Peptides against a protein of PDB entry 5VVV. Designs and how they scored, part 22

Target 1, 276 residues: chain A of PDB entry 5VVV
Amino acid sequence: FLCGVVEGFYGRPWVMEQRKELFRRLQKWELNTYLYAPKDDYKHRMFWREMYSVEEAEQLMTLISAAREYEIEFIYAISPGLDITFSNPKEVSTLKRKLDQVSQFGCRSFALLFDDIDHNMCAADKEVFSSFAHAQVSITNEIYQYLGEPETFLFCPTEYCGTFCYPNVSQSPYLRTVGEKLLPGIEVLWTGPKVVSKEIPVESIEEVSKIIKRAPVIWDNIHANDYDQKRLFLGPYKGRSTELIPRLKGVLTNPNCEFEANYVAIHTLATWYKSN
Target 2, 276 residues: chain A of PDB entry 5VVV as posed
Amino acid sequence: FLCGVVEGFYGRPWVMEQRKELFRRLQKWELNTYLYAPKDDYKHRMFWREMYSVEEAEQLMTLISAAREYEIEFIYAISPGLDITFSNPKEVSTLKRKLDQVSQFGCRSFALLFDNIDHNMCAADKEVFSSFAHAQVSITNEIYQYLGEPETFLFCPTEYCGTFCYPNVSQSPYLRTVGEKLLPGIEVLWTGPKVVSKEIPVESIEEVSKIIKRAPVIWDNIHANDYDQKRLFLGPYKGRSTELIPRLKGVLTNPNCEFEANYVAIHTLATWYKSN

## One batch from the design tools (peptide; aimed at target 1 Y10 L82 V195)

Design b2_p14_5 (made by RFdiffusion4)
Pose (drawn by RFdiffusion4):
Structure b2_p14_5 (pose): chain A 276 residues (1-276), chain P 14 residues (1-14)
Amino acid sequence: as target 2 above (276 residues)
Amino acid sequence: SPDKEFYIEHALAD
């Protein structure tokens, strides 16, 4: 069961030294996972086809090391959604070559994120693929095979919270396609009824497990502050029923950008991780 | 960026 932090916000990402202290903290409080997905670390999203330079690679390896040294599982995320051409094989190949490079840093766990992308395709893609959801699942699956079908592997859908489902959660062509075609070994990230969920009703998640055909992994935006300059969140982890742990694969908290402000955010996530 | 602006709009609306 996956529990911990996702560094998944817009803005100045954390530095290696902050992530080491993060791993030591996750361990002192018995959490198991860290998802690396900062939106503005350019090679994660903006320049996803680009390989890490020599010194960048030294940094990532030293990072994946301290993750094992503290036994925190490290999941690496990549976001090709902005401009990838799903049908073109050179494009599919560059993704593997990039995912290969990181595999050789010590990485066993991977994620493909597709949040916040223009919903339609290029002229070339609309031929080979029936729908937008078809294209993502095809590449997510193909990639899932190539890496030797890894232990934990996450998929973040374009429709990743209740508000964002067209027309509703239950009869959505995008969501219908995912639950049926996406592989049973691939996890699905979900964010609650809204992007920043005030509460997560047990009925809403049970409802979601309907069409996804899985217990989804929560990308929790409760303490995220990247969207309002004046705002910071030092409150407890709340509005999440303790009765949820049995029904979910996990909860990764996407916290405040200011690293040291995240003490309460992670500790309260940790106490609640107990009690179930 | 357009995607960031879109996110901010929805986060604040929430």

Design b2_p14_5_s1 (made by RFdiffusion4, then SolubleMPNN; from b2_p14_5, 10 letters changed)
Fold by OpenDDE base, seed 1:
Structure b2_p14_5_s1 (fold): chain B 276 residues (1-276), chain A 14 residues (1-14)
Amino acid sequence: as target 1 above (276 residues)
Amino acid sequence: SEEEERFRKLALES
């Protein structure tokens, strides 16, 4: 069971010292996972093709080493979906080289994120792939196999919540393709019925699990505040029955942008997780 | 709305 934090918000990324402090807190609270997915990291999303500099490499190596020291699984995410051409072998090769670089930093766990992108493929991809889901699954499977089938590999679908599913969760052709064609060792991220789900009913997890043919990892936006910088979400982790735990592969909370605001959010997630 | 939240997120990257 993956339980911890995703740094997955828009806005100023956490500094390396905050991330190291997070790992200490995660270990102390018996949480086990950190997903590196800061939206405003240019080399994560907008400039995903760009290799890390020597200085950035040293920082990431130090961060990954710190995660290992605290027994936290460091998952490196990349979000190529803004402008990747899935059918272009050079794009696939560029993505491979980027993930090879991160593998050299000592990273062993990875994520491909296709959240918050246009649902339309380019003309070249439309000639090769039957749908957007087919394109995403093809590259995800290829990358997963190329990396030697790492123990933890995550996929974030473009339809990552109930409200984004067309026509709905159980009938989505996109999620059906993901469920049928995504390799079984790849985990699927999900935010619940909504982007920011006040509640995640058990029945909603059973519905999505059926179509994706696996238990999802919850990307939990309950404490996310990137969409409203005038608010801090300081309340407890709530609206999730502990009956979800045996029906999930994990829960990663995407909390407030302000690192200092997240004590209650993360601590109460840990209490929830240990209450099963 | 969920769409407004998504658009707001995308607008924070621009």
Scores: peptide ipSAE 0.052, ipTM 0.782, DockQ to the pose 0.120
OpenDDE base, seeds 2, 3, 4, 5: peptide ipSAE 0.047, 0.035, 0.049, 0.052; ipTM 0.775, 0.735, 0.773, 0.779; seed 4 fails the geometry check

Design b2_p14_5_s2 (made by RFdiffusion4, then SolubleMPNN; from b2_p14_5, 7 letters changed)
Fold by OpenDDE base, seed 5:
Structure b2_p14_5_s2 (fold): chain B 276 residues (1-276), chain A 14 residues (1-14)
Amino acid sequence: as target 1 above (276 residues)
Amino acid sequence: SKEKERFRKAALAD
């Protein structure tokens, strides 16, 4: 069971010292996972093709080593979906080289994120792939196999919540293709019925699990505040029955952008997880 | 702003 934090917000990323402090807190609270997915990290999303500099490489190696020291699984995410051409072998090779660099930093767990992108393929991809889901699954499977089938590999669908599913969760052709064609060793990220789910009913997890043919990992936006800089979500982790735990592969909270605001959010997630 | 991209999509879908 993956339980911990995704740094998955827009806005100022956490500094390396905050991330190390996070790992210490995660270990202390018997949480086990950190997903590196800061939307405004340029080499994560906007400039995903760019290799890390020597200085950035040293920082990431140090961060990955710190995660290992605290027994935290460091998952490196990349979000190529803004401008990748899935049918272009050069794009696939560029993605491979980027993930090879991160593998050299000692990273062993990875994620491909296709959240917050347009649902339309370019003309070249439409000639090669039957749908956007087929294009995403093709590259995800190829990358997963290229990396030697790492123990933890995550996929974030473009339809990552109930309200983004067309026509709905159980009938989505996109999620059906993901469920049928995504390799079984790849985990699927999900935010619940909504992007920010006040509640995640058990029945909603059973519905999505059926179509994706696996238990999801919850990307939990309950404490996310990147959409409203005037708000801090200081309340406890709530609106999730502990009956979800045996029906999930994990829960990763995407908390407030302000690192110092997240004590209650993360601590109460840990209490929730241990209560099962 | 990119800061609201996720939740702008949510506000259009929710």
Scores: peptide ipSAE 0.062, ipTM 0.814, DockQ to the pose 0.350
OpenDDE base, seeds 1, 2, 3, 4: peptide ipSAE 0.060, 0.058, 0.051, 0.063; ipTM 0.810, 0.809, 0.780, 0.809; seeds 1, 4 fail the geometry check

Design b2_p14_5_s3 (made by RFdiffusion4, then SolubleMPNN; from b2_p14_5, 8 letters changed)
Fold by OpenDDE base, seed 4:
Structure b2_p14_5_s3 (fold): chain B 276 residues (1-276), chain A 14 residues (1-14)
Amino acid sequence: as target 1 above (276 residues)
Amino acid sequence: SKEEELFKKVALAD
């Protein structure tokens, strides 16, 4: 069971010292996972093709080493979906080289994120792939196999919540393709019925699990405040039955942008996880 | 709306 934090918000990323402090807090609370997915890391999303500099490499190596010191699984995410051409072997090779670089930093767990992108493929991809889901699954499976089938590999679908599914969760052709074609060792990220789910009913997890043919990892935006920087979500982790725990592969909270605001959010997630 | 939920995440990417 993956339980911890995703740094997955828009806005200013946490500094390396905050991330190390996070790992210490996660270990202390018997949480086990950090997903590196800061939207405004240029080399994560906008410039995903660009290799890390020597200085950035040293920082990431230090961060990954710190995660290991605190027994926290460091998952490196990349979000190529803004401008990748899935059918272009050069793009696939570029993605491979980027993930090879991160693997050299000692990273062993990875994520491909296709959240917050347009559902439309370019003309070249439409000639090769029958749907956007087929394109995403193809590259995700290829990368997963290329990396030697890492123990933890995550996929974030473009339809990552109930409201994004067309026509709905159980009938989504996109999620059906993901469920049928995504290799079984790849985990699927999900935010619940909504982007920011006030509640995640058990029945909603059973519905999505059926179509994706696996238990999801919750990307939990309950404490996310990127969308409203005038608000801090200081309340407890709530609106998730502990009956979800045996029906999930994990829960990763995407909390407030303000690092110090997250004590209650993360601590109460840990309490929730241990209560099953 | 789907737009309002997209806007909650994506409105910070602009």
Scores: peptide ipSAE 0.054, ipTM 0.777, DockQ to the pose 0.180
OpenDDE base, seeds 1, 2, 3, 5: peptide ipSAE 0.053, 0.051, 0.041, 0.054; ipTM 0.784, 0.778, 0.756, 0.783

Design b2_p14_5_s4 (made by RFdiffusion4, then SolubleMPNN; from b2_p14_5, 6 letters changed)
Fold by OpenDDE base, seed 5:
Structure b2_p14_5_s4 (fold): chain B 276 residues (1-276), chain A 14 residues (1-14)
Amino acid sequence: as target 1 above (276 residues)
Amino acid sequence: SPEEEFFRKVALAD
């Protein structure tokens, strides 16, 4: 069971010292996972093709080593979906080289994120792939196999919540393709019925699990505040029955952008997780 | 912006 934090928000990323402090807190609270997915990290999303500099490499190596020291699984995410051409072998090779670099930093767990992108393929991809889901699954499977089938590999679908599913969760051709074609060793991220789910009913997890043919990992936006800079979500982790735990592969909270605001959010997630 | 796109998605979904 993956339980911890995703740094998955828009806005100022956490500094390396905050991330190390996070790992210490995660270990202390018997949580086990950190997903590196800061939207405004240029080399994560906007400039995903660009290799890390020597200085950035040293920082990431130090961060990954710190995660290992605190027994936290460091998952490196990349979000190529803004401008990748899935049918272009050069794009696939560029993605491979980027993930090879991160593998050299000592990273062993990875994620491909296709959240917050347009649902339309370019003309070249439409000639090669039957659907957007087929294109995403093809590259995800290829990358997963290229990396030697790492123990933890995550996929974030473009339809990552109930409200984004067309026509709905159980009938989505996109999620059906993901469920049928995504290799079984790849985990699927999900935010619940909504992007910011106040509640995640058990029945909603059973519904999505059926179509994706696996238990999801919850990307939990309950404490996310990047969408409203005037708000801090200081309340406890709530609206999730502990009956979800045996029906999930994990829960990763995407908390407030303000690192110092997240004590209650993360601590109460840990209490929730241990209560099962 | 990607932020505006996310905010629109959140505002439309929630």
Scores: peptide ipSAE 0.062, ipTM 0.791, DockQ to the pose 0.438
OpenDDE base, seeds 1, 2, 3, 4: peptide ipSAE 0.048, 0.049, 0.038, 0.050; ipTM 0.766, 0.764, 0.738, 0.757; seed 2 fails the geometry check

Design b2_p14_6 (made by RFdiffusion4)
Pose (drawn by RFdiffusion4):
Structure b2_p14_6 (pose): chain A 276 residues (1-276), chain P 14 residues (1-14)
Amino acid sequence: as target 2 above (276 residues)
Amino acid sequence: HEEAREAYEKAARE
């Protein structure tokens, strides 16, 4: 069961030294996972086809090392959604070459994120693929095979919270396609009824497990402050029923950008991780 | 990318 932090916000990402202290903290409080997915570390999203330079690679390896040294599982995320051409094979290959490079840093766990992308395709893609959801699942599956079908592997859908489902959660062509075609070994990230969920009703998640055909992994935006300059969140982890742990694969908290402000955010996530 | 960020911020503030 996956529990911990996702560094998944817009803005100045954390540095290696902050992530070491993060791992030591996750361990002192018995959490198991860290998802690396900062939106403005350019090679994660904006220049996803680009390989890490020599010194960048030294940094990532040293990072994946301290993750084992503290036994925190490290999941690496990549976001090709902005401009990838799903049908073109050279494009599919560059993704593998990039995912290969990181596999050789010590990385066993991977994620493909597709949040916040223009919902339609290029002229070339609309031929080989029936729908937008078809294209993503095809590449997510093909990639899932190539890496030797890894232990934990996450998929973040374009429709990733209740508000974002067209027309509703239950009869959505995008969501329908995912639950049926996406492989049973691949996890699905979900964010609650809204992007920043005030509460997560047990009925809403049971409802979601209907179409996804899985217990989804929560990308929790409760303490995220990247969207309002004046705002910071030092409150407890709240509005999440303890009765959820049995029904979910995990909860990764996407916290405040200011690293040291995240003490309460992670500790309260940790206490609640107990009690179930 | 910037437009996607602005759309996110708008949605988050709701």

Design b2_p14_6_s1 (made by RFdiffusion4, then SolubleMPNN; from b2_p14_6, 6 letters changed)
Fold by OpenDDE base, seed 2:
Structure b2_p14_6_s1 (fold): chain B 276 residues (1-276), chain A 14 residues (1-14)
Amino acid sequence: as target 1 above (276 residues)
Amino acid sequence: FEKAKELYRKAALE
């Protein structure tokens, strides 16, 4: 069971010292996972093709080493979906080389994120792939296999919550394709009924699990505040029955942008997780 | 990118 934090928000990423402090807290609270997915980290998303500099590499190596020291699984995410051409072998090779570099930093767990992107494929991809889901699954499977089928590999769908599913969760052709064609060793991220789900009912997890043919990892935006600069979410992790735990592969909370605001959010997630 | 962020922001407020 993956339980911890995804740094998945828009806005200023956490500094390395905050991330190290996070790992210490995660270990102390018996949480086990950190997903590196900061939207405004340029080489994560907007400039995903760009290799890390020597200085950036040193920082990432240090961060990954710190995660290992605290027994936290460091999952490196990349979000190529803004402008990748899935059918272009050069794009695929570029993605491979980027993940090879990160593998050299000592990273062993990875994620491909296709959240918050346009559903339209370019003309070249439409000639090769039957749908956007087919394109995403193809590259994800190829990358997963290329990396030697790492123990933890996550996929974030474009339809990552109920409100993004067309026509709905159980009838989504996109999620059906993901469920049927994504290799079974790849985990699927899910956010619940909404982008910010006040509640995640058991029935909603059963519904998505059926179509994706696996238990999801929750990317939980309950404490996310990047969408409203005037809000801080200081309340406890709630609106998730502990009955979800046996029906999930994990829960990763995407908390407030302000690192210092997240004590209650993360601590109460840990309490929730340990209460089962 | 800006459009994607706005889509997220809008949906997060619903």
Scores: peptide ipSAE 0.633, ipTM 0.940, DockQ to the pose 0.935
OpenDDE base, seeds 1, 3, 4, 5: peptide ipSAE 0.621, 0.620, 0.629, 0.630; ipTM 0.938, 0.939, 0.939, 0.939

Design b2_p14_6_s2 (made by RFdiffusion4, then SolubleMPNN; from b2_p14_6, 4 letters changed)
Fold by OpenDDE base, seed 2:
Structure b2_p14_6_s2 (fold): chain B 276 residues (1-276), chain A 14 residues (1-14)
Amino acid sequence: as target 1 above (276 residues)
Amino acid sequence: MEKAREAYRKAALE
C-alpha cells in the first residue's frame, strides 16, 4: 500500500530542504511514499525533454538518497503530454534517455502523468493510434518494459476523476482502453469523483476499479490549494472511509503549496491509514 | 495560462 505525499501542485515547487523534512515526517508517521510531480518544475512538464544539468543532477541524487535514508519510496514522475508526439520514435527515445538519467540518480520508481492536457492527438498520432488512450498506453507500456518493469510504475490518466470521464466512469472508452491495454503491473492514479473530492465513496472506487481492472492509487486533492491560493486547507484528512484501504493500491495526498501548512493534512492521513 | 491548466483550476473550484 503506497501512502504518502505527491508534490503535484502548480506553483513554486518545494525546495530540497522542505522535501528532506517531508521525508523525515513521512518516516516518523509511518508513511512510505513520495511522488515527485511538481507541475511548474520545468524539466518535469514544460521542458520534459531537457536533461538535468550537473547541478540539478547532484540535487536530485541527494534528494533520492535522502528518501532512501528515511525509507521513503521516491517515485519520479514526468509529464510529457503537453507536446509529445506519441508516434515519433525520437520522442520516445528522448523520454527513455530522460528516465535513464533519473535512473542513474538512483531512482527505481517512476510515473508517467497525462493529467491536465488536451485530449487531441496530432495528425501523425491519429494515423498510428486508434485513440488517445491507445497512444498513452502504448508509450507507457513501452517505457515500463524499457525500464525493466520497475516494482512501482504509475500512470495518471487524462480522465483522472469522475467529472473528467466521458460519458462517465463506467462507460468511458478511454478508461476501458487503459484497463484493457495497460500492462497489469502498472498502477493507475485516480482522484475520486471530482478534481477536489470532498468525499470518495467506496462505490465510486469499485466503479473505477472495475473499468481499469485494478485497484487505483488515489491522488488526493483534498488539501490542494494551488487552484486558489487565497485558501489554506488546514483541516484533517476526512471523507474517506477506512473501508477504502483494502480496495486501493495507495493514497498520495497532494497538499497545500505552502509546505508549512501541511502538518495536519499529512499527520491525519497517517492516522487514517493506521486506523485500518 | 495553459488551457488544460485553466480547466483544472475551474474544475477544482466546482
Scores: peptide ipSAE 0.700, ipTM 0.962, DockQ to the pose 0.790
OpenDDE base, seeds 1, 3, 4, 5: peptide ipSAE 0.692, 0.679, 0.691, 0.689; ipTM 0.958, 0.955, 0.958, 0.957; seeds 1, 5 fail the geometry check

Design b2_p14_6_s3 (made by RFdiffusion4, then SolubleMPNN; from b2_p14_6, 4 letters changed)
Fold by OpenDDE base, seed 2:
Structure b2_p14_6_s3 (fold): chain B 276 residues (1-276), chain A 14 residues (1-14)
Amino acid sequence: as target 1 above (276 residues)
Amino acid sequence: MEEARERYRKAALE
């Protein structure tokens, strides 16, 4: 069971010292996972093709080492979906090289994220793939296998919550393709009924689990505030029955952008997790 | 990114 934090918000990423402090807190609270997915990190999303510099490499190596020190699984995410051409072997090779570099930093867990992108393929991809889901699954499977089928590999679908599913969760051709064709060892991220879900009912998890043919990892935006600069979410992790735990592969909270605001959010997640 | 962020923001506020 993956339980911890995804740094998955828009805005200024956390600094390395904050991330290290996070690892310390996660360990203390018996959480076990950090997903590196800061949307505005230069080489994570917009410039995903760019290799890390020597200085950046040193920082990431240090960060990954720190995660290991605190027994936190460091999952490196990349979001190539803004402009990748799935059918282009050069693009695939570029992605492989980037992840190879990160592997050299000591990272062993990875995620491919296709959240918050256009639901359209370019002309070249349309000639090769039957659908957007097929394209995403193809590259994800290939990368997963290329990396030697790491123990933890996550996929974030474009339809990552109920409101983004067309026509709905249970009837989504996109999610059906993901469920059927994504290799079973790859975990699927899910956010619940909405982008920010006040509640995540058990039935909603059963519904999505059926179509994706696996228990999801929740990317939980309950405490996310990157969408509202005027608010901080300081309340407890709630609206999730502990009955969800046996039906999930994990929960990763995407909390407030302000690192200092997240004590209650993360601590109460830990309490929730341990209460099962 | 800006368009994607805006879609996210709007959906997050629903």
Scores: peptide ipSAE 0.715, ipTM 0.961, DockQ to the pose 0.960
OpenDDE base, seeds 1, 3, 4, 5: peptide ipSAE 0.708, 0.692, 0.707, 0.698; ipTM 0.959, 0.956, 0.958, 0.956; seed 3 fails the geometry check

Design b2_p14_6_s4 (made by RFdiffusion4, then SolubleMPNN; from b2_p14_6, 4 letters changed)
Fold by OpenDDE base, seed 2:
Structure b2_p14_6_s4 (fold): chain B 276 residues (1-276), chain A 14 residues (1-14)
Amino acid sequence: as target 1 above (276 residues)
Amino acid sequence: FEEARERYFKAALE
């Protein structure tokens, strides 16, 4: 069971010292996972093709080593979906080389994220793939296998919550393709009924689990505030029955952008997790 | 790229 934090918000990423402090807190609270997915990190999303510099590499190696020190699984995410051409072998090779570099930093867990992108393919991809889901699954499976089938590999669908599913969760051709064709060793991220879900009912998890043919990892935006930084979400992790735990592969909270605001959010997630 | 972000922001407020 993956339980911890995804740094998945828009805006200024956390600094390395904050991330190290996070790892210390996660360990203390018996959480086990950090997903590195800061949307506005230059080489994570908009410039995903760019290799890390020597200086950036040193920082990431240090960060990954710190995660290991605190027994936190460091999952490196990349979000190539803004402008990748799935059918272009050069793009696939570029992605492979980027993840090779990160693997050299000591990273062993990875994620491919296709959240917050246009739900369409370019002309070249349409010639090769039957649908957007087929393109995403193809590259994800290939990368997963290329990396030697790491123990933890996550996929974030474009339809990552109920409101983004067309026509709905249970009837989504996109999610059906993901469920049927994504290799079974790859975990699927899910956010619940909404982008920010006040509640995540058990029934809603059963519904999505059926179509994706696996228990999801929750990317939980309950405490996310990147969409309105005039607000801070200081309340507890709630609206999730502990009956979800046996039906999930994990929960990763995407909390407030302000690192210092997240004590209650993360601590109460830990309490929730341990209460099962 | 901004459009994708804005879709998230809008949906987060719903």
Scores: peptide ipSAE 0.640, ipTM 0.946, DockQ to the pose 0.908
OpenDDE base, seeds 1, 3, 4, 5: peptide ipSAE 0.616, 0.593, 0.614, 0.606; ipTM 0.942, 0.939, 0.942, 0.940

Design b2_p14_7 (made by RFdiffusion4)
Pose (drawn by RFdiffusion4):
Order: sequence, then C-alpha cells, then structure tokens
Structure b2_p14_7 (pose): chain A 276 residues (1-276), chain P 14 residues (1-14)
Amino acid sequence: as target 2 above (276 residues)
Amino acid sequence: TDDEKKRAFIEEKE
C-alpha cells in the first residue's frame, strides 16, 4: 500500500539535499513512497524527450541511492502529454530511451502522467487511434511491457478528478475506455471530486472504482500552495475518512512548495496512515 | 474557492 509525498507542483522544485531530509522524515514516520514529478524540472515535462546530462545523471543516481538507504520507494514520473505524437514510432522510441536512462540510475518504479493537456489530437493520431483515451492507454501499456512490467507503475489520466469528467464520472467515454483497456498491473492516480478536494466521500471513491476497475491512487492536493501566491497550509490532514485506507491503493500528498512548511502536512498524513 | 483558484491557475499555465 503506497503512502507518502508527490513533489508534483508548479514552481521551483526541491533540491537533492531537501529530498534527502525528506526521505529521513518519511522513514521516522513510516511512509513508504516518493513520486518525483515536479512540473517545472524541464526534463520531466517541457523537454521530456531529452536525456539527462552527465552531472544531472550523477545527481539522480545519488538521489535514488539515498532512497534505498532509507528504504523509501522512488517512483519516477514523465509527462509527454503536451506535444507527443502517440502514433509515430520514433516518438514512442524516444520515450523508452529516456525511461531506459533512468532505469539505469537504479529506478524500478515508474509513472506516466497525462494531467492538464489539450484534450484533442494531431491529424496524424486521429487515424491510427479511435479516441484520445485509446492513444494514451496504448502507449502506457506498450511502455508497461518494455520495462519488464515493473512492480509499481502509475497512470495519471487527463480526467483525474470528479469535476474534470465529461459529462460525469459514471458514463464518461474517456474513463470507460481506461478501466477496460488499461492493464491490471498499472495503477490509476485520482485527485478527489475536485482538483483540491475539501473532502473525499467514501461513496465518491467507491463510485470511481466502478469505471476504473481498480482502487485508485490518490494524488492529494489538500496542502498544495502553488496556485495562490499569498497562501500556505500548515493545517492537519483532514476531510479524508479513515474508512478509505481499505478502498485505496494509496495516497501521495502534493504539499506546499516551501519545503520546511510541510512538517504538519506529512506528519498528520502519517498518523492517519496508522489507524488503518 | 481554492478549487476555482487552482483551476484558473492551471488555465494560465497551460
């Protein structure tokens, strides 16, 4: 069961030294996972096709090392959603070559994120693929095979919270396609009824497990402050029923950008991780 | 609300 932090916000990402202290904290409080997905570390999203330079690679390896040294599972995320051409094989291959490079840093766990992308395709893609959801699942599956079908592997859908489902959660062509076609070994990230959910009703998640055909992994935006300059969140982890742990694969908290402000955010997530 | 602010922020970024 996956529990911990996703560094998944817009803005100045954390540095290696902050992530070491993060791992030591996750362990002192018995959490198991860290998802690396900062939106403005350019090679994660903006320049996803680009390989890490020599010194960048030294950094990532030293990072994946301290993750094992503290036994925190490290999941690497990549976001090709902005401009990838799903049908073109050169494009599919560059993704593998990039995912290969990181595999050789010590990485066993991977994620493909597709949040916040223009919902339609290029002229070339609309031929080979029936729908937008078809294209993503095809690549996500093909990639899931190539890496030797890894232990933990996450998929973040374009429709990743209740508000964002067209027309509703239950009869959505995009969501219908995912639950049926996406492989049973691939996890699905979900964010609650809203992007920043005030509460996560047990009925809403049971409802979601309907069409996804899985217990989804929560990308929790409760303490995220990247969207309002004046705002910071030092409150407790709240509005999440303890009765959820049985019904979910996990909860990864996407916290404040200011690293040291995240003490309460992670500790309260940790206490609640107990009690179930 | 925080939700509305986040969605508006995402629109500005994308």

Design b2_p14_7_s1 (made by RFdiffusion4, then SolubleMPNN; from b2_p14_7, 13 letters changed)
Fold by OpenDDE base, seed 1:
Structure b2_p14_7_s1 (fold): chain B 276 residues (1-276), chain A 14 residues (1-14)
Amino acid sequence: as target 1 above (276 residues)
Amino acid sequence: SDNDIAIEYLKKRY
């Protein structure tokens, strides 16, 4: 069971010292996972093709080593979906080289994220792939196999919550393709019925699990505040039954952008997890 | 709702 934090918000990323402090807190609270997915980190999303510099490489190696020291699984995410051409072998090769570089930093766990992108393929991709889901699954499977089938590999769908599913969760052709064609060793991220789910009913997890043919990892936006810079979410982790735990592969909270605001959010997630 | 704000925000980040 993956339990911990995703740094998945828009806005100023956490500094390396905050991330190291996070790992110390995660270990102390018996949590086990950190997902590196900061939307406004340029080489994660907007400039995903760009290799890390020597200085950036040293920082990432140090961060990954710190995660290992605290027995935290470091998952490196990349979000190529803004402008990737899935059918172009050069684009696939560029993605492979980027993940090879991160593998050399000592990273062993990875994620491909296709959240917050347009549902339309370019003309070249439409000639090769039957749908956007087929294109995403194809590259994800290829990358997963290329990396030697790592123990932890995550996929974030474009339809990552109930309100984004067309026509709905159980009838989504996109999620059906993901469930049928995504390799079984790849985990699927999900935010619940909504982007920010006040509640995640057990029945809603049973519904999505049926179509994706696996238990999801919850990307939990309950404490996310990147959509409203005037608000801080300081309340406890709530609206999730402990009956979800045996029905999930994990829970990763995407908390407030302000690192110092997240004590209650993360501590109460840990209490929830250990109450099972 | 918080979700409506989030969806509106996400649509501005496409």
Scores: peptide ipSAE 0.090, ipTM 0.833, DockQ to the pose 0.947
OpenDDE base, seeds 2, 3, 4, 5: peptide ipSAE 0.089, 0.090, 0.089, 0.081; ipTM 0.827, 0.814, 0.830, 0.822; seed 3 fails the geometry check

